Peptides against a protein of PDB entry 2YKT. Designs and how they scored, part 142

Target 1, 231 residues: chain A of PDB entry 2YKT
Amino acid sequence: SRSEEMHRLTENVYKTIMEQFNPSLRNFIAMGKNYEKALAGVTYAAKGYFDALVKMGELASESQGSKELGDVLFQMAEVHRQIQNQLEEMLKSFHNELLTQLEQKVELDSRYLSAALKKYQTEQRSKGDALDKCQAELKKLRKKSQGSKNPQKYSDKELQYIDAISNKQGELENYVSDGYKTALTEERRRFCFLVEKQCAVAKNSAAYHSKGKELLAQKLPLWQQACADPS

## One batch from the design tools (peptide; made by RFdiffusion4, then SolubleMPNN)

Design b2_p17_7_s2 (from b2_p17_7, 11 letters changed)
Fold by OpenDDE base, seed 4:
Structure b2_p17_7_s2 (fold): chain B 231 residues (1-231), chain A 17 residues (1-17)
Amino acid sequence: as target 1 above (231 residues)
Amino acid sequence: SELEKLKEEIDKIYASK
């Protein structure tokens, strides 16, 4: 029947979220944590590299013929520090605005969706069983009427069952239809949430890249000319 | 109900920026 098909579709949406989307999201979060860790590792490694560059700058500053190049090397390290600050801000946002929120959501969502599906199934079954019962009673009544010497005795009761069946059928169809719409909305809401959180990350990433580009564009011409200038 | 509580918590997450 139409209601049975719609019911199946509704259950499939919930099952898809629970069995496909949420596990995939958990994996996405895990991959995000790995990515965060790698970027943190880059940050640490870069610090060591530029600290070593500062030491080279110190040596230049102590030299007789390369003193001015010491300042250049220090500026390079300082620009790195500023870029690093932007990266740390991006990573903080990545952690707090994406990973943490997704992790909290997916943890609660398993419980929520299970309970929501169970509630829907219980109510759907209840309405279905009530409908089936009325249909069965009508069938019994009709059999009794056919075997009776006075079929007219059962006519009013038959009409009552027909009306009840019609009403219950309509209620079931509406309930299942609304359930399906709700399930689809729940699915879309989860994808939209992911997209929105990724947009926030993208904005922060863009800010990091923009700041780095700006700082380097400002200083790079100066650094490129340093060796051409007389000491 | 437990379901309503869970729904409220989930809704709070969705509303968060």
Scores: peptide ipSAE 0.329, ipTM 0.880, DockQ to the pose 0.844
Fold by OpenDDE base, seed 5:
Structure b2_p17_7_s2 (fold): chain B 231 residues (1-231), chain A 17 residues (1-17)
Amino acid sequence: as target 1 above (231 residues)
Amino acid sequence: SELEKLKEEIDKIYASK
């Protein structure tokens, strides 16, 4: 029946979220933590490289003919420091705004969805059972009427059961239909949440890249000219 | 109910930006 098919679809949506989406989201969080760790590693490794560059700048500053190049090398290291600071801020945001929130959500979501599905199933079954009972009673009544010498005695009761069945059928169909819409909304809500959180990450990433671009664009012409200028 | 409590907690997470 239409109601049975829609009921199956509703249950499948909840099951897909619980058995496919949420586990995949947990994996996504784990991969995010790995990515964060790797970026932290890059930051640390970069510090070593640019600290070594500072040492070269110190040597230039101690020279008689290359003092101005010492300042250039120091500026290069300083720009790197500023870029790395932006990266660290991005990582903090990535951790606090994306990973932590997703982790909190996915931890609670399994319990929530299980309870929601159970409530839906219980109510759906209750309505279905009530409908089945009315249908069974109508069938019994019709059997009694067929065997009776006075069928008119049962006519009013038959009409009452027919009306009850119609009402219960409509109620069941509406309930299942609403349940399906609710389930789809819950699914979409979860994907939208992920998209929105990723947008926040993207904005932070854009800020990091913009800052780096601006700093380098400002200084690079100066650095490129440093060796062309006489000492 | 337990469901209502869980719903409230989930809704708080969704409302967070």
Scores: peptide ipSAE 0.327, ipTM 0.881, DockQ to the pose 0.848
Fold by OpenDDE base, seed 1:
Structure b2_p17_7_s2 (fold): chain B 231 residues (1-231), chain A 17 residues (1-17)
Amino acid sequence: as target 1 above (231 residues)
Amino acid sequence: SELEKLKEEIDKIYASK
């Protein structure tokens, strides 16, 4: 029936969220944590590299005739430090605004969706059972009426059951339809939430990249000229 | 109800930026 099909679709939406989306989201969070760790590792490794660059700058500053190149090397390391500060800020946002919030959500959501689905199933079954009962009673009544010498005795009761069936069927269809719409809305809300959180990450990432681009664009021409213009 | 409380908590998360 229409209501049965709609009911199946509704349950499938909840099941898809619970069994596909949420587990995938947990994996996404795990991969995010791995990514964060890797970036922290890059940060650490980069520090060693640029500390070594500073050492080269110190040697240049101690040299006769290459002192200005020491300043260039120090500037390169300082620009890196500034870019790294932006990266750290991005990582903090990535952790606090995306990963932590998603983790809290996905754990809570499992409980919520389970309860929501259970409520829907209970109410749907209740309405369905009530409808089935009325249909069964009408069928019994009609059988009695067909075998009776006085069918008119059952006419009013038959009309009552027909009306009850019509009303209960309508209520069931409406409930299931609304349930399906609600389920789809819940699914969309979760995808939208992910998109919005990822947009925030993208914005923070853009700020990091913009800062790096700005600093390097400002200094790179100067650095490139340093060897051509000795002091 | 428990469901209502859970819904409220979930809604708070969705409202967050």
Scores: peptide ipSAE 0.325, ipTM 0.879, DockQ to the pose 0.808
Fold by OpenDDE base, seed 3:
Structure b2_p17_7_s2 (fold): chain B 231 residues (1-231), chain A 17 residues (1-17)
Amino acid sequence: as target 1 above (231 residues)
Amino acid sequence: SELEKLKEEIDKIYASK
């Protein structure tokens, strides 16, 4: 029937969220944590590299003929420090605004969706069973009427069952329809949440890249000319 | 109900920006 088919569709939406979306989201979170760890590793490795660059700058500053190049090397290291500070801010946002919140959601969501599905199934079954019962009673009544010498005796009761069946059928269809809409809304809400959180990450990432670009664009011409100038 | 409690907790997460 139409209601049965729509019921199956509703259940499939919940199952898809629980069995496909949420596991994929858990994997996404795990990959995010790996990405965060790798970026932290880059930060640490970069510190060592630019600390070594500072040492070269110190040597230049102590030299007789390359003192001004010491300042250039120090500036290069300082710009890196500022870029790394911006990266750290981005990573904090990445962790706090996306990973933590998604992790909390996915943990609770399994329990929530299971409970929601069970509630829907219980109520759907209850309405379906009530409808089936009325249909069965009408069939029994018609059988009695057919064997009776006075079928008119059962006419009022037959009309009552017909009305009850019509009402219960409508209620069931409406309930299942609403259930399906609710399930689709729940699915969409989850994707929207992911998109919104990822947009925040993208915004913070853009700020990091912009800051780095600005700092380097400002200083790079100065650094490039340093060796061309006589000392 | 348990479902309502879970719903409230989930809704709090969705409301977070």
Scores: peptide ipSAE 0.324, ipTM 0.879, DockQ to the pose 0.850

Design b2_p17_7_s3 (from b2_p17_7, 8 letters changed)
Fold by OpenDDE base, seed 1:
Structure b2_p17_7_s3 (fold): chain B 231 residues (1-231), chain A 17 residues (1-17)
Amino acid sequence: as target 1 above (231 residues)
Amino acid sequence: SELDKLKAELDAIEKSK
């Protein structure tokens, strides 16, 4: 029947979220944590590299013929420091605005979805059982009427059951239909949340890249001319 | 009531920035 098919679809949506989406989201969070750790590692390694560059700048500043190049090397290291500060801000946002919130949500969601599905199933079954009971009673009444010498005695009761069945059928269909719409909305809400959080990450990442581009574009022409203009 | 509580907690996370 239409209601049975829609019921199966509704249950499948909940099962897909619980068995496919949520496990995949947990994996996504784990991969995000790994990515964060790697980027933190890059920041640390970069510090060592540019600290070593500062040492080269110190040597240039102590030299007789390359003193001005010391300032260039120091500027290169300073620009890197500013870029790294921006990266750290981005990483903080990545952790706090994406990973932490997703982790909290996915943990609660397993319990929520289980309870939501159970509630739907219980009510759907209750309405279905009530309908089946009315249908069974009507069938019994019709058999009794067929064997009776006065079938008209049962006519009013038959009409009452027919009306009750019609009403219960409509109620069941509406409930299952609403249940399906609700389930689809629940699924969409979860994807939308992920998209919105990724948009925030993208915005922060864009700011990081823009800052780096700006700083380097400003200084690079100066640095490129330093060796051509000895003093 | 448990369902409502869990829903409220999830909604709170969703509204957070």
Scores: peptide ipSAE 0.318, ipTM 0.871, DockQ to the pose 0.947
Fold by OpenDDE base, seed 3:
Structure b2_p17_7_s3 (fold): chain B 231 residues (1-231), chain A 17 residues (1-17)
Amino acid sequence: as target 1 above (231 residues)
Amino acid sequence: SELDKLKAELDAIEKSK
């Protein structure tokens, strides 16, 4: 029937969220943590590299003929420091605003969806059983009427059952239909939340890249001419 | 109910951008 098919579709939406979306989201969070760790590793390794560059700058500053190149090397290291500071701010936001919130939500969502599906199934079954019972009673009444010497005795009761069946059928169909719409809305809101959080990450990433580009673009021409200029 | 509590907690996370 239409109601049975719609019921199946409703259950499938909940199952898809529970069995596909949420596990995939957990994996996404895990991959995010790995990415964060790798970026932290890059930051640490870069610090070592540019600290070594500073040492080369110190040697230049101590030289007789290369003092100005010492300043250039120090500036290169300083620009890197500023870029890394921006990266650290981005990583803090990435962790606190995306990963932590997603992790909290996915944990709670497993329990929520289980309870929501169970509630829907219980109520759907209750309405279905009530309908079936009413249909069965009407069938019994019709059998009794068919064998009766006075069938008119049961006519009013038959009409009452017919009306009740019609009302219960409509109620069941509406409930299942609303259930399906609710399930789809629940699915959509989860994707929307992910998209919105990822947009925040993208915005922070754009700011990081822009700042780095600006700093390097400002200084690079100066650094490129340093060896050509006499001291 | 437990369901309402869970929903409220999830909604709170969603609003806390």
Scores: peptide ipSAE 0.317, ipTM 0.870, DockQ to the pose 0.914
Fold by OpenDDE base, seed 4:
Structure b2_p17_7_s3 (fold): chain B 231 residues (1-231), chain A 17 residues (1-17)
Amino acid sequence: as target 1 above (231 residues)
Amino acid sequence: SELDKLKAELDAIEKSK
């Protein structure tokens, strides 16, 4: 029946979220954590490298013939420090605005969806059973009436069952239809949330790249000329 | 209900920035 088909569709949406989307989202979060860890590792390693560069700058500053190159090396290290600061800001956003929130949601969502589906199933079954009962009673009444010498005796009751069946059928159809729409909305909402949070990450990532490009573009020409200008 | 509570918690996360 139409209602049965719609019911199956509704259940399938919930099942898809629970069995496909949420597990995939958990994996996405795990991969995100790995990515975060790697980037944090880059930041730490970079610090060591540029600290060592500063040491080279100090040596240049102490030299008799390369003093000006000391300043260049210090500037190089400082620019990279600023770039790394921007990366750290991006990482904070990545962690706090994406990973943490997704992790919180996916944990709660398993419980929520299970309860939501169960509630839907219970109510759907209840309405279906009530409808089936009325249909069965009508059928029984009709059989009794057909075998009776006075079928008119059952006419009013038959009309009552017909009316009840019609109403219950309509209610069931509406409930299932609304259930399906709700399920689709729930699915879309989850994807939208992911997209929105990813957009925030993308914005912060863009800022990191832009800042780095800007700083290096400003200073690199100066640094490239340093060795050509001994005095 | 528990369902309503869970829904509220999920909604709260979505509204949080």
Scores: peptide ipSAE 0.324, ipTM 0.873, DockQ to the pose 0.924
Fold by OpenDDE base, seed 2:
Structure b2_p17_7_s3 (fold): chain B 231 residues (1-231), chain A 17 residues (1-17)
Amino acid sequence: as target 1 above (231 residues)
Amino acid sequence: SELDKLKAELDAIEKSK
């Protein structure tokens, strides 16, 4: 029946979220954590590299003929420090605004969806059972009426059952239909949340890239000319 | 109900900045 098919569709939406979306989201979070860790590793390694560059700058500053190049090397290291600070801010946001929130949500969501599905199933079954019972009673009444010497005695009761069946059928159909819409909304809400959080990450990433580009664009011409200028 | 509590918690996460 239409209601049965809609019921199956509704259950499938919940199952898809629970068995496909949520596990995939957990994997996404795990991959995000790996990415964060790798970037943190880059940060640490970069610090060592540019600290060593500063040392080279110190040596230049102590030289007789390369003093000005010391300042250039220091500037290079300083720009890197600023870029790195921006990266750290981006990573902090990535962790706090995306990963943490998604992790909190996904842990709760399994329990929520299980409870929501169970509630839906219980109510759907209750309405279905009530309908079936009413249909069965009507069938019994009709059999009794057919065997009776006075079928008219049961006519009013038959009409009452017919009306009750119609109402219960309508209620069941509406409930299942609403359930399906609700389930789809629940699914969409989860994707929207992911998109919104990813947008925040993208914004922070854009800021990081912009800052780096700007800083380097400002200084690079100066650095490129440094060796052409005698001390 | 447990369902309502869980829903409230999830909603709170979604409303958080």
Scores: peptide ipSAE 0.326, ipTM 0.874, DockQ to the pose 0.924

Design b2_p17_7_s4 (from b2_p17_7, 9 letters changed)
Fold by OpenDDE base, seed 3:
Structure b2_p17_7_s4 (fold): chain B 231 residues (1-231), chain A 17 residues (1-17)
Amino acid sequence: as target 1 above (231 residues)
Amino acid sequence: SELEKLEEELNKIYESK
């Protein structure tokens, strides 16, 4: 029946969220944590590299003929330090605003969706059973009427059951239809949430890249001229 | 109900920007 098909579709939406979306989201969170760890590793490795660059700058500063190049090397290291600081800020935001919130959501969502699906199933079954009961009673009544010498005695009751069946059928169809719309809305809301959180990540990433570009663009011409200038 | 409480908690997360 139409209602049965719609019911199956509704259940499938909930199952897709519970069995496909949420597990995939958990994996996404795990991959995000791995990515965060790797970026932290980059920051650590960069510190070692630029600390070594500072050491080269110190040697230049101790020289008689290359002192000014020492300052250049120090500036290079400092700019990269500032870039790394910006990366660390981005990572904090990535952790606190994205990963933590997604983790909290997916944990709660498992419980919520299970309860929501059960509620829907219970009410759908209740309405279906009530309809079936009325249909069964009408069938019994018609059998009695066929065997009766006075079939007109049952005519009013027959009309009442027909009306009740029609109303219950309509209620069931409406309930299942609304259930399907609700399920689709729940699914969309989850995807939208992911998109919105990724937009925040993109904004933070843009800020990081912009800061790096700005700092390097400002200083790079100066550094490129350093060797051409007399000591 | 438990369902309502869960819904409220989820809504807080969804509305967090």
Scores: peptide ipSAE 0.355, ipTM 0.896, DockQ to the pose 0.824
Fold by OpenDDE base, seed 2:
Structure b2_p17_7_s4 (fold): chain B 231 residues (1-231), chain A 17 residues (1-17)
Amino acid sequence: as target 1 above (231 residues)
Amino acid sequence: SELEKLEEELNKIYESK
């Protein structure tokens, strides 16, 4: 029936969120943590590299003929430090605004979805059972009427059951239809939340890249000319 | 109800910046 089909669709939406979306989201969070760790590792390794560059700058500053190149090397290291600081700020946001919130959500959501589905199933079954009961009573009444010498005795009661069945069927169909719309809304809300959080990540990432581009664009021409200029 | 409490807590997360 239409109501049965819609009921199956509704249950499938909840099951898809519980069995596909949420596990995939947990994996997404895990991959995010791995990515964060790798970027932290890059930052640490870069620190060693640019500290060594500073040492080369110190040697240049102590030289007789390459003093100005010491300043260039120091500037290169300083610009890198500023870029890395921006990266660290991005990573803090990535952790606090994305990963932590997603972890809290996905943990809570497992319990919520289970309870929501259970509530829907219980009410759907209750309405279905009530409908089935009325249909069974009507069938029983009709059998009594057929065996009776006075079938008109049951005519009013038969009409009452027919009306009750019609009403209960309509209520069941409406409930299941609303349930399906609600389930789809729940699914969409979860995807929208993910999109919104990723937008925040993208914004912070854009700020990081913009700052790096700005700093390097300002200084790179100067550094490129340093060896061509007389001391 | 338990469901209502869970809904409330989830809504707090959804509305968080």
Scores: peptide ipSAE 0.360, ipTM 0.898, DockQ to the pose 0.889
Fold by OpenDDE base, seed 5:
Structure b2_p17_7_s4 (fold): chain B 231 residues (1-231), chain A 17 residues (1-17)
Amino acid sequence: as target 1 above (231 residues)
Amino acid sequence: SELEKLEEELNKIYESK
């Protein structure tokens, strides 16, 4: 029946979220943690490289003919430090705003969806059983009427069951229909949440890149000119 | 109910900025 098919579709939406979406989200979180770790590694490695650059700047500053180049090398290292600080801020946001929140959500969501599906199933079954009972009673009544010498005795009761069946059928259909819409809304809400959180990551990333671009754009022309200028 | 409590907790996460 239409209601049965829609019921199946509703259950499938919940099952898809629980069995496909949430496990995939857990994997996404794990991959995010790996990405965070790798970026932290980059930060550490970069520090070593630019600390070594500072050492070269110190040597230049101690020289007789290259003192000004020492300042250039120090500026290069300092700009890197500032860029790296922006990266660290981005990583903190990435961890606290994305990964932590998703982890909390996915844990709660498993419990929620199980309870929500169970509630829906219980109510759907209750309405279905009530409908089936009325249909069965009508069938019994019709059998009694057919065998009776006075069928008119049962006419009013038959009409009552017909009306009850019609009402219960409509109620079941509406309930299942609403259930399906609710399930689809739940699914969409979860995808939207992911999109919104990823937008926050994108904004933070953009800020990091913009800051780096600005700092380098400001200093690079000066650094490029340093060797052309007489000592 | 347990469901209602879970809904509330999830809503806090969804509405978090």
Scores: peptide ipSAE 0.358, ipTM 0.898, DockQ to the pose 0.854
Fold by OpenDDE base, seed 1:
Structure b2_p17_7_s4 (fold): chain B 231 residues (1-231), chain A 17 residues (1-17)
Amino acid sequence: as target 1 above (231 residues)
Amino acid sequence: SELEKLEEELNKIYESK
């Protein structure tokens, strides 16, 4: 029946979220944590590299003929420090605004969806059973009427059952229809949440890249001329 | 109900900025 098909569709939406979306989201979170760790590793490794660059700058500053190049090397290291600070800020946002919130959500969501589905199933079954009962009673009544010498005796009761069946069928169809719409809304809400959180991360990432580009663009011409202008 | 509590907690996450 139409209601049965829609019921199956509704259940399938919930099952898809629980069995496909949420596990995939857990994997996404795990991959995000790995990415965060790798970026933290980059930060650490970069510090070592630019600390070594500072050492080269110190040597230049101590030289007789290359003192000005020491300042250039120090500036290069300083720009790196500023870029790195921006990266750290981005990473904090990545952790707090995306990973933590998704993790909290996915832990709660399994329990929520299970309970929501169970509630829907219970009510759907209750309405279905009530309908089936009325249909069964009507069938019994009709059998009695066919075997009776006075079929007119059952006419009013037959009409009552017909009306009850019609009403219960309508209620069931409406309930299942609303259930399906609700399920689809739940699914969409989860995807939208992911998109919105990822947008926040993207915004912070853009700020990081912009800052780096700005700082380097400002200083690079100066550094490129340093060797051409002996002091 | 348990469902209502879970829904409330989940909604807090959804509404977070």
Scores: peptide ipSAE 0.356, ipTM 0.897, DockQ to the pose 0.854

